# Peptides against a protein of PDB entry 6FBK, part 52

Target 1, 90 residues: chain A of PDB entry 6FBK
Amino acid sequence: EDTGVRVELAEEDHGRKSTIALRLWVEDPKKLKGKPKDNGAIEFTFDLEKETPDEVAQEMIESGFFHESDVKIVAKSIRDRVALIQWRRE

## One batch from the design tools (peptide; made by RFdiffusion4, then SolubleMPNN)

Design b2_p21_6_s4 (from b2_p21_6, 8 letters changed)
Fold by OpenDDE base, seed 3:
Structure b2_p21_6_s4 (fold): chain B 90 residues (1-90), chain A 21 residues (1-21)
Amino acid sequence: as target 1 above (90 residues)
Amino acid sequence: MKREFKVLNEEEKLELIKEYS
């Protein structure tokens, strides 16, 4: 499913560490209920073993990047990319 | 603790998108 939110690796993943750098941006704002404050991108680290997409999405809301009504769509976009990364590591 | 987020502007984002194309 197309969430309208894109998440990509900000670095090459050699599968050596649990932490990875990710970049997130909106490709289709029509998929969101609220309007993001900025049209840029967000770069952040994610611990594959300790953190969850839902937790990170909540923190993005708290930081004011997205409306609270879009926490699930943001979490899904992160989850989908993280799943791909983990599958590639196996 | 508050998570750190690096913010890129729209111009920087557009240039990044080209890198992933």
Scores: peptide ipSAE 0.713, ipTM 0.930, DockQ to the pose 0.845
Fold by OpenDDE base, seed 2:
Structure b2_p21_6_s4 (fold): chain B 90 residues (1-90), chain A 21 residues (1-21)
Amino acid sequence: as target 1 above (90 residues)
Amino acid sequence: MKREFKVLNEEEKLELIKEYS
C-alpha cells in the first residue's frame, strides 16, 4: 500500500552496522488525515536491532511532525523501507 | 533521551528527491 510517505536511505548501506540513517518526507499529503507542520524532510537514525517503526513514529508525533491519527501510516512507511533494507542485507 | 531529528526545508527536500530519481 502506498502510504504517501516516502522513506529512503540517507547513506549507503554496507550491511555492517545495525544503525542506519534515513530520510522521510510526505509525497502524497492526501494519504494523511492530518496536516504535517512542515513540507520538508526529516533525517534520523534507526537501530535495526533495538528500535521499532512504531516507536520512531510515536516520537515524530510527539515532536509535532505529524498528527497523532497518522502514527500508523508513518510507522508503516518506515517499516516498509526497513524491511527492504533488511531483505537486501540477507 | 529524546530522539534527534534533523529537519530539512522544502528546497533541500526537492534537491534530495533528485538524488533518488
Scores: peptide ipSAE 0.713, ipTM 0.930, DockQ to the pose 0.871
Fold by OpenDDE base, seed 4:
Structure b2_p21_6_s4 (fold): chain B 90 residues (1-90), chain A 21 residues (1-21)
Amino acid sequence: as target 1 above (90 residues)
Amino acid sequence: MKREFKVLNEEEKLELIKEYS
């Protein structure tokens, strides 16, 4: 399902470390219930072993990037990319 | 402890999108 939020690797993944750099931005704001704080992109690190998409999404909400009602859609976008990355590693 | 988020502006994002095209 298209969440309207895009997540990409900010670096080449060699599958050697648990921490990866990700970039996230909104492609279709109509898919979100609230209005995003900005129309730019967010770059962050994600630990594949210690962290979860839901946790990161919550932290993005707390930072004011997205409305609280969109936490699940943001989390899903991260989860989908992370799942793809993990699939490629296996 | 709050997570660090690097914010890229819209112009930077647009250039970035071209990179992933």
Scores: peptide ipSAE 0.715, ipTM 0.931, DockQ to the pose 0.848
Fold by OpenDDE base, seed 1:
Order: C-alpha cells, then sequence, then structure tokens
Structure b2_p21_6_s4 (fold): chain B 90 residues (1-90), chain A 21 residues (1-21)
C-alpha cells in the first residue's frame, strides 16, 4: 500500500553496521489525515537492532512533524523501507 | 535524549527526489 510517505536511504548501505541514515518526506499529502507543517524532508539515523519504526514515528509526532492521527502511516512507511533494507542484507 | 532530526527544505527535497528517480 502506498502510504504517500517516502523513505529512502541517505547513504549507501554496505550491511556492516546496525545504524543507517534515512530521509523521509511526504509525496501525497492526501494520504494523511493531518497536514504536515513542513514541506521538506526529514533526515535521521535508525538503529536496525535497537529501534522500531513505531517509536521513531512517535518521536516525529512529538517533534511536531506530523499529526498524531498519522503516526501509524508514518511508522508503516519507515517499517516498509527498513524491511526492504533488512531483506537486502540477508 | 530527544532524537535528532535534520530538516531539509522543499528545494533540497526536490533535489533529492530527482536524485532518487
Amino acid sequence: as target 1 above (90 residues)
Amino acid sequence: MKREFKVLNEEEKLELIKEYS
């Protein structure tokens, strides 16, 4: 399912470390219930072994990037990208 | 500790979109 939220690697993944750099931005705002305050992109690190998409999404809400009603769709977008990265590493 | 988020503006985002296309 297209969440309308894009998540991409901000660096090349050599599969050597648990921490990766990600970039996240909204491609289709109509998919979100709320309206993000910023129309740019968010760059952040993600530890594949210690962190979860849900927790990161919640932190984005706390930081004011998204409305709380969109936490799950944001988490899903992160989860989907992380899954692809993990599968590629295996 | 609060997570660090780097904010890129719309122009930077558009450049990225081109990069990933």
Scores: peptide ipSAE 0.708, ipTM 0.928, DockQ to the pose 0.876

Design b2_p21_7_s1 (from b2_p21_7, 8 letters changed)
Fold by OpenDDE base, seed 5:
Structure b2_p21_7_s1 (fold): chain B 90 residues (1-90), chain A 21 residues (1-21)
Amino acid sequence: as target 1 above (90 residues)
Amino acid sequence: RPKRVFKVLNEEELEELKKLY
């Protein structure tokens, strides 16, 4: 599904630790609230065992990156990438 | 709860990243 938000690994995944570095970029600038406003990417660490995409997405909104109405779209983008990473680890 | 750290890539970093694609 094309959500307009892309998430990828910001580091090589060796499948050895539960924490991974992720990079999120928005193809639709209209989804950006705070900075960056034109084009940019946000990098963050995600714990595959302890954290959820929904909570991380909410924290991004609280930080001013996205509108509250886009929380589910952002969460889905993170979830989809995390799922792929987990499937590749199996 | 503790505040999550988010790193925003600057224009230079983004340009270097885009060169990979």
Scores: peptide ipSAE 0.581, ipTM 0.861, DockQ to the pose 0.622
Fold by OpenDDE base, seed 1:
Structure b2_p21_7_s1 (fold): chain B 90 residues (1-90), chain A 21 residues (1-21)
Amino acid sequence: as target 1 above (90 residues)
Amino acid sequence: RPKRVFKVLNEEELEELKKLY
């Protein structure tokens, strides 16, 4: 599903640590009403073992990057990327 | 709980990154 939000690795993943650096940005403003400040991207660390995409997405909303109505779109985008990363580690 | 750290890239930085994709 094209969520209008892109999530990528902000670093090369060597599959050795549970924490990864991710980068998120809005590709299509028609699909997501919220956006990072100055039309930029957001970089953050994500613990593959301890954290959930929903929690991180909620924290982004609380930080003012997105509207509450977009939390599930953001969470899905993070989840989809995290799943790919985990699958490639197997 | 402590506030999560988010690094925000500006428009110029984002534009350069998008050229890689």
Scores: peptide ipSAE 0.543, ipTM 0.840, DockQ to the pose 0.776
Fold by OpenDDE base, seed 4:
Structure b2_p21_7_s1 (fold): chain B 90 residues (1-90), chain A 21 residues (1-21)
Amino acid sequence: as target 1 above (90 residues)
Amino acid sequence: RPKRVFKVLNEEELEELKKLY
């Protein structure tokens, strides 16, 4: 599924720590509420052991980055990337 | 709870970042 939201590692993952740096950018500007506008990316840390994509996505909505209706799209994008990272670690 | 820190990269910063790839 093409959600229009992309998530990648913002750093090289050596599989040594539970916290990773992620970068999220949106291809569809209509999915953006506040900053960034048109183009841009959001970088954040994610704890693979303590945090969930849904919680982080909700925090992004609360911060004004996305509309509430897009929380599941954002969460899915984070989840898919996190799953891939975890798969590569195993 | 503590507010999560989000670093926002604007379009220009993103373009500079992409130049590294």
Scores: peptide ipSAE 0.577, ipTM 0.860, DockQ to the pose 0.645
Fold by OpenDDE base, seed 2:
Structure b2_p21_7_s1 (fold): chain B 90 residues (1-90), chain A 21 residues (1-21)
Amino acid sequence: as target 1 above (90 residues)
Amino acid sequence: RPKRVFKVLNEEELEELKKLY
């Protein structure tokens, strides 16, 4: 599904650590009510073992990057990328 | 829990990154 939000690795993943650096930005702003602060991208670390996309997405909302109504879209985008990363590691 | 650290890249930085994709 094209969520309109792009999530990519912000670093090379060698599969050696549980934490990864991710970069998120709006790929198709027409699909979202919210948008990144200052029209930029957001970089953050994600612990593959301890954290969830939903929690991170909610924290982005609380930080003012997106509207509450887009929390599930953001979470899904993170989840889908994380899943791909995990599948590549296995 | 501590607030999550989010690094915000400005539009110029984002534009350069988008060129890679």
Scores: peptide ipSAE 0.539, ipTM 0.839, DockQ to the pose 0.780

Design b2_p21_7_s2 (from b2_p21_7, 10 letters changed)
Fold by OpenDDE base, seed 5:
Structure b2_p21_7_s2 (fold): chain B 90 residues (1-90), chain A 21 residues (1-21)
Amino acid sequence: as target 1 above (90 residues)
Amino acid sequence: REKRVFRVLNEAELEELKKLY
């Protein structure tokens, strides 16, 4: 599904630790509220065992990156990538 | 609640990454 937001690994995943570095690309500039304004990418650490995509997405909104109306879209993009990573680890 | 750290890539970093695609 094309949500206008893409999430990928920002580091190689060796499947050894629960924390991973993720990079979020915003392909639709209209979804950006704060900085960056154009063609932005945001990197962050995600704990596969302790954190949820919904909570991280909400924190991005609180940080001013996205509108509140886009929280579910952002969360879904993170969730989809996290699921793929977890499936590959099995 | 502890504030999460988010790193915004600069233009130079973005250009380097885009070369890979």
Scores: peptide ipSAE 0.624, ipTM 0.875, DockQ to the pose 0.642
Fold by OpenDDE base, seed 4:
Structure b2_p21_7_s2 (fold): chain B 90 residues (1-90), chain A 21 residues (1-21)
Amino acid sequence: as target 1 above (90 residues)
Amino acid sequence: REKRVFRVLNEAELEELKKLY
């Protein structure tokens, strides 16, 4: 599924810590609410043990990055990347 | 609760990263 949102590691993952740095790319400007406006990338840390994609996505909405209607798209993008990272660690 | 920190890349940073792909 092409959601127009991509998430990747912002650092190399050595599988040693539960906190990772992620980068979220927005390719569809219609999904952006605040800054950035045309296209952009947002970086943040994610605790693989304590946090969930849905919670982080909601925090992005609350911060004004996305419309509330896009929370599930954002959460899915984070979830898919996190799942891949966890798979590679196993 | 404490608000999460999000870092938005500036245009220069975006251009540099896009060169990698």
Scores: peptide ipSAE 0.628, ipTM 0.876, DockQ to the pose 0.647
Fold by OpenDDE base, seed 2:
Structure b2_p21_7_s2 (fold): chain B 90 residues (1-90), chain A 21 residues (1-21)
Amino acid sequence: as target 1 above (90 residues)
Amino acid sequence: REKRVFRVLNEAELEELKKLY
């Protein structure tokens, strides 16, 4: 599914730690709120054991990056990437 | 809870990264 949001590793994953650096790209500028305004990428750490995509997405909303209506889209993008990372670790 | 840190990449960083794709 094309969510208009792309999430990838911001670092090489060696499978040694539960925290990973992620980079979120907004491919659809319409989904951006505040800064960045036109396009951009947001980097953040994600704890594979303690955190959830939904919570992180909500925090992005609260930080003013996205509209409330896009929280599930953002969460899905994070979830899908996290799942791939976890599958590759297994 | 403390606010999560989000780092927004600047234009220069974005340009460099986009070159990778």
Scores: peptide ipSAE 0.625, ipTM 0.876, DockQ to the pose 0.661
Fold by OpenDDE base, seed 1:
Structure b2_p21_7_s2 (fold): chain B 90 residues (1-90), chain A 21 residues (1-21)
Amino acid sequence: as target 1 above (90 residues)
Amino acid sequence: REKRVFRVLNEAELEELKKLY
């Protein structure tokens, strides 16, 4: 599903540590009402074992990057990328 | 709780990254 939000690895994943660097940017502003404060790209660390996409998405909203109405779109985008990373590690 | 760290890319960084996709 094209959510209008893209999430990628911001570093090479060697599959050794539980924390990874992710990069999120808005590809289609028509699909999201909210956007990052500056240029639409945000980088952050995600712990594959301890954190959830929903928590991170909510923290982005609380930080003012997106409107509350877009939290599920952001969470899904993170979740989908995290799932791919986890699957590739197996 | 402790505030999560988010790094916002600058315009130059974004421009270079967009060239990759």
Scores: peptide ipSAE 0.621, ipTM 0.876, DockQ to the pose 0.664

Design b2_p21_7_s4 (from b2_p21_7 with E5K H9L I17L E19K F21Y)
Fold by OpenDDE base, seed 2:
Structure b2_p21_7_s4 (fold): chain B 90 residues (1-90), chain A 21 residues (1-21)
Amino acid sequence: as target 1 above (90 residues)
Amino acid sequence: KKKRKFKVLNEEELEELKKEY
């Protein structure tokens, strides 16, 4: 599903750490709230063992990046990338 | 709980990053 949000690794994953650096791109500027307003990328760390995409997405809402109505879309985009990364590590 | 640290790329960083694609 094209959610209008793209998540990628912000670093090369050597499979050595439980934490990874992710970069979230918003392809649809309508999904952006506050800053950035037009387009942008947000980078953050994600703990593959301790954190969930839903938690991170909610924190992005609380930080003012997205509307509450888009939390599930953001979470899904993170989840899809995280799942792929975990699959590659297996 | 501590607030998660989010790094928002500035325009310059974004442009440089887009050049990689």
Scores: peptide ipSAE 0.585, ipTM 0.861, DockQ to the pose 0.655
Fold by OpenDDE base, seed 5:
Structure b2_p21_7_s4 (fold): chain B 90 residues (1-90), chain A 21 residues (1-21)
Amino acid sequence: as target 1 above (90 residues)
Amino acid sequence: KKKRKFKVLNEEELEELKKEY
């Protein structure tokens, strides 16, 4: 499902550690609130064991990247990629 | 609440990454 936000690995995943580097691309500039204006990409680490997509998405809102109304869309994008990564590790 | 570190790619970095696709 197209959310206007896509998430990919920012580093090669060897499945050795619980933390991974992710890159979030914003394809729809209307979803951007501050900082990146046009084409934006945000990089961050994610702990597959301790963290949740909802929490990280909320932190992005608090940082001023997105509107509150888009928190669930951002969380879904992170969740979908994380789920895929976890699937490939198994 | 602890602040998460987010890195925003600049225009140059973004353009270089887009070239890979």
Scores: peptide ipSAE 0.587, ipTM 0.862, DockQ to the pose 0.626
Fold by OpenDDE base, seed 1:
Structure b2_p21_7_s4 (fold): chain B 90 residues (1-90), chain A 21 residues (1-21)
Amino acid sequence: as target 1 above (90 residues)
Amino acid sequence: KKKRKFKVLNEEELEELKKEY
């Protein structure tokens, strides 16, 4: 599924830390609520052991990046990338 | 609750990032 949101590693993953740096960029301006307006990228850390994509997505909504209606789409994009990262670590 | 740190890339930073692809 093309969610219009892309998530990738913002750093090389050596599989040693539970915390990873992620980069999320939005190609559809309709998905953005505040800044950025047309396109942009958001970088953040994610703890593979303690955090969930839903929680992080909710925090992005609370920070004003996305509309509440898009929380599940954002969460899915993060989840899909995290799952791939975890698969590569095995 | 704690406020999560988010770094928003500006247009210049985004353009430089896109050059990697």
Scores: peptide ipSAE 0.586, ipTM 0.861, DockQ to the pose 0.604
Fold by OpenDDE base, seed 4:
Structure b2_p21_7_s4 (fold): chain B 90 residues (1-90), chain A 21 residues (1-21)
Amino acid sequence: as target 1 above (90 residues)
Amino acid sequence: KKKRKFKVLNEEELEELKKEY
């Protein structure tokens, strides 16, 4: 599914630490509430052991990046990438 | 709770990153 939001690793994952650097791409300007305006990438760390995609997505809403109605789309994008990363680590 | 750090790439950084793809 093309949600207009994509998440990738912002660093190489050696599978050695529980925290990873992620990059979230937004190519649909309708998904953006604040900055960035037209398109953008947001980078952040994610703790594979302590954090959830839904919590991080909610924090992005609270920070003003996205509309509340898009929280599940953002969370799904993070979840899908995290799941892939975890799968590769196993 | 603690405020999460989010790095928003500027236009230059975004353009450089897009060149990698």
Scores: peptide ipSAE 0.591, ipTM 0.862, DockQ to the pose 0.633

Design b2_p21_8_s2 (from b2_p21_8, 10 letters changed)
Fold by OpenDDE base, seed 2:
Structure b2_p21_8_s2 (fold): chain B 90 residues (1-90), chain A 21 residues (1-21)
Amino acid sequence: as target 1 above (90 residues)
Amino acid sequence: MKRKFIVLNKEELEELKKEYE
């Protein structure tokens, strides 16, 4: 499912580190239930071994980037990208 | 410890989008 939220690598992944840099932005705000913060993109690191998309999404909500009702859709967008990255590493 | 989020503005986003084309 298209979440309307795009997540991309902010750096080249050589498959050597457990941490990756990601960039997240909204491409289709109509997919969101709430109105997201008026930003361009959010850049952050993600530990593939220690962190979960849900936890990161929750932290984004707490930071005011998205409405609480969109925590799951944000988490899914991160999860989907992380899965792709992990698949490419294998 | 709060997670560090770096916020890029819309202009910066438009520039970085070129990296994915």
Scores: peptide ipSAE 0.713, ipTM 0.925, DockQ to the pose 0.827
Fold by OpenDDE base, seed 5:
Order: sequence, then structure tokens, then C-alpha cells
Structure b2_p21_8_s2 (fold): chain B 90 residues (1-90), chain A 21 residues (1-21)
Amino acid sequence: as target 1 above (90 residues)
Amino acid sequence: MKRKFIVLNKEELEELKKEYE
């Protein structure tokens, strides 16, 4: 499903460590209920073994990047990319 | 502790998008 939020690797994944660098940006703001901040992209690290997309999305809300009503759609965008990365590692 | 987020502007994003083309 197209969430309107895109997540990509910010570094090459060699499958050697549990932490990865991700880059997130809005491609279709109409998919969001609230209005996100007017910036380009957000980069962050994600631990594939210890962290969850829901937790990271909530931290983005607390940092003011997205409205609280969009926490689930943001989490889904992260989850979808993380799943692809994990599938490639197997 | 708050998570560290690095914010890029729109110009930086447009340049980075070229890496995925």
C-alpha cells in the first residue's frame, strides 16, 4: 500500500550489523491527515533487533515532524522498508 | 534520551534522489 511516505537506505547495507541508516521523506502529503513540517528528509539510525517502527514513528511525532494522527501511516512506511531490507538479508 | 534526527532541506533531498535514479 502506498502511504505517501518514502523510506530508503541512507547507506549501503552489507548485512553485517543490526543497525542501519534510513532516510524518510513525504512524496504525497495528501495521504497524511495532518500537515508535516516543510523540510526535505529525515535521517536516522534503526536497530533491526531492538527497535520497532511504531516506536520510531512516535519519536518523530514527539520531535514535531508529523501530526499525532499520522503515527500509524509513518510507522507503516518504516515497517515496509525494514521488511524489504530483512528479506534481502535472508 | 531523545532519538537523534538529521534534517535535510529540500535542495539536499533533490540531489540525493538522483542516487536512486
Scores: peptide ipSAE 0.713, ipTM 0.925, DockQ to the pose 0.783
Fold by OpenDDE base, seed 3:
Structure b2_p21_8_s2 (fold): chain B 90 residues (1-90), chain A 21 residues (1-21)
Amino acid sequence: as target 1 above (90 residues)
Amino acid sequence: MKRKFIVLNKEELEELKKEYE
């Protein structure tokens, strides 16, 4: 499913570290319930072993980037990218 | 501890998006 939120690697992944840099931005704002902040993208690190997409999404809400009602769609976008990264590493 | 988020503006993103094409 297209969430309207895009997540990409902010660095090249050589499959050596458990921590990766990700970049997240909105491509289709009409798929969100609330209006996100008027910025370009958000970059952050993600620990593939210790962290979850849901936790990171919650932290983005707490930081004010998205409306609380959009936590699940944001989490899904992160989850989908993380899954792809994990699959490519295997 | 609060997670660190780095914010890029729209112009910066548009330039970076070219790298993903």
Scores: peptide ipSAE 0.713, ipTM 0.925, DockQ to the pose 0.814
Fold by OpenDDE base, seed 1:
Parts: structure tokens; C-alpha cells; sequence
Structure b2_p21_8_s2 (fold): chain B 90 residues (1-90), chain A 21 residues (1-21)
């Protein structure tokens, strides 16, 4: 499902370290319940072994990037990309 | 500690999008 939120690798993944760099941005704001901040993209690191998309999404909301009502859609966008990365590594 | 988020502006994003094309 298209969440309207895009997540991509911010670096080349060599499939070795558990930490990856990601960038996230809104492509279709109509799919969000609230209005996100007017920025281009958010870059962050994600530990594939220790962290969860839900936790990161919650931290983004706490930082003011998204409305709390959009935590699940943001988390899903991260989860979907992370899953693809993990599957590609195997 | 609060997670570090790096914010890129729209211009930067448009340039980055070219890398994914």
C-alpha cells in the first residue's frame, strides 16, 4: 500500500553492519491525517537489530515532524523499506 | 538521548531524487 511517505537508503548498503542510514519524505500529503512540517527530507540512522519502526516514528512525532495521528502510517513506511533491505541482504 | 534527525530542504530533496531515477 502506498502510504504517501517514502523511505530510501541514504547510503549504499553493503549488507554488513546492522546500522543503516535512511531518508524519509512525504510524497503525497493527502494520505496523512495531519499536516507534516514543510521540509524536504529527514535523514536518520536505524539499527536493524535493536530498533523498531514504531519507535522511530514516535520519535519523529515527538520531534514535531508529524502529527501523532500519523504515527502508524510513518511507521509502516519505515517498516516496509526496512523489510526490503533485510530481504535483499539474505 | 534524543535521536538525531538531519533535515534537508526541498531543494536538496529534489537533487537527491535524481539519484533514485
Amino acid sequence: as target 1 above (90 residues)
Amino acid sequence: MKRKFIVLNKEELEELKKEYE
Scores: peptide ipSAE 0.713, ipTM 0.925, DockQ to the pose 0.831

Design b2_p21_8_s4 (from b2_p21_8, 9 letters changed)
Fold by OpenDDE base, seed 5:
Structure b2_p21_8_s4 (fold): chain B 90 residues (1-90), chain A 21 residues (1-21)
Amino acid sequence: as target 1 above (90 residues)
Amino acid sequence: MKREFKVLNEEELKKLKEEIE
């Protein structure tokens, strides 16, 4: 499912660390209810064992990157990428 | 606790997209 939000690895994943670096940006702003604050990307670390996409998405909203109404779509974009990374590690 | 976010500008994102493409 295309959320209009893209998430990619910011570093090579050797499958050794629980923490990974990710980059997130909007590809299709029409799929968001609110307008994104900027046209760039957001880089952040994510702990595969301790953190959840939903919590990270909420933190992005609190930081002002996205509107509160888009928390679920942002969380889904992170979840989808994290799932792919975890599946590749197996 | 507030999470640390690094913001890349549009030009940096453009370069990133070119690397992925």
Scores: peptide ipSAE 0.699, ipTM 0.919, DockQ to the pose 0.782
Fold by OpenDDE base, seed 1:
Structure b2_p21_8_s4 (fold): chain B 90 residues (1-90), chain A 21 residues (1-21)
Amino acid sequence: as target 1 above (90 residues)
Amino acid sequence: MKREFKVLNEEELKKLKEEIE
């Protein structure tokens, strides 16, 4: 399912470290219940071994990037990208 | 500690999209 939220690597992944840099932005705002304040992208690091997409999404809400009602869709977008990265590494 | 988030503006995102896609 297309979440309307896109997540991409902010760097080349050589599969050597657990930490990766990601960029997240909204492509289809109609998929979200709330309205994001920014029209750009959010760049952040993600530890594949220690962190979860849900926790990161919650932190984005706390930072005011998204409405709380959209935490799950944001988490899903991160999860989907992380899964692809993990699968590619294996 | 609060997670660090770097914000890229719309222009930066536009350039990024052109490179990725």
Scores: peptide ipSAE 0.700, ipTM 0.920, DockQ to the pose 0.822
Fold by OpenDDE base, seed 4:
Structure b2_p21_8_s4 (fold): chain B 90 residues (1-90), chain A 21 residues (1-21)
Amino acid sequence: as target 1 above (90 residues)
Amino acid sequence: MKREFKVLNEEELKKLKEEIE
């Protein structure tokens, strides 16, 4: 399902380290219940072994990037990308 | 604990999209 939120690698993944750099931005704001804070992108690191998409999404909400009602859709967008990255590594 | 987020503006995102596509 299209979340309207896009997540991409901010660096080339050689599958050697657990930490990756990701970039996240909104492509379809109509899919969100709240209005996102900005029209740009958010770059962050993600530890494939220690962190979860839900945790990161929660922190994005706390930082004010998204409305609290959109935490699940944001988390899903991250999860989907992370799953794809992990699939490519294996 | 607060996570660090780097914010790219809309113009930077436009350039990024051009590179990805």
Scores: peptide ipSAE 0.676, ipTM 0.908, DockQ to the pose 0.774
Fold by OpenDDE base, seed 2:
Structure b2_p21_8_s4 (fold): chain B 90 residues (1-90), chain A 21 residues (1-21)
Amino acid sequence: as target 1 above (90 residues)
Amino acid sequence: MKREFKVLNEEELKKLKEEIE
């Protein structure tokens, strides 16, 4: 399902380290219930072994990037991209 | 510790999208 939130690698992934850099932005704001505070992108690191999409999404909400009602859709967008990255590694 | 988030503005995002394509 299209979450309306796009997540891409911020760096080339060589599949060597557990930490990757990601960039996240809203592609279709109609899919979100809340109104994102910015129209740019958010760059962050993600530890494939220690962190979860839900935790990162929660932290984004706490930072004010998204409304709390959109935490799950944000988490899903991260999860979907992370899954693709992991599949390509294996 | 709070997670570090780097914010890219709309112009930077536009350039980024062009690089991805």
Scores: peptide ipSAE 0.702, ipTM 0.920, DockQ to the pose 0.801

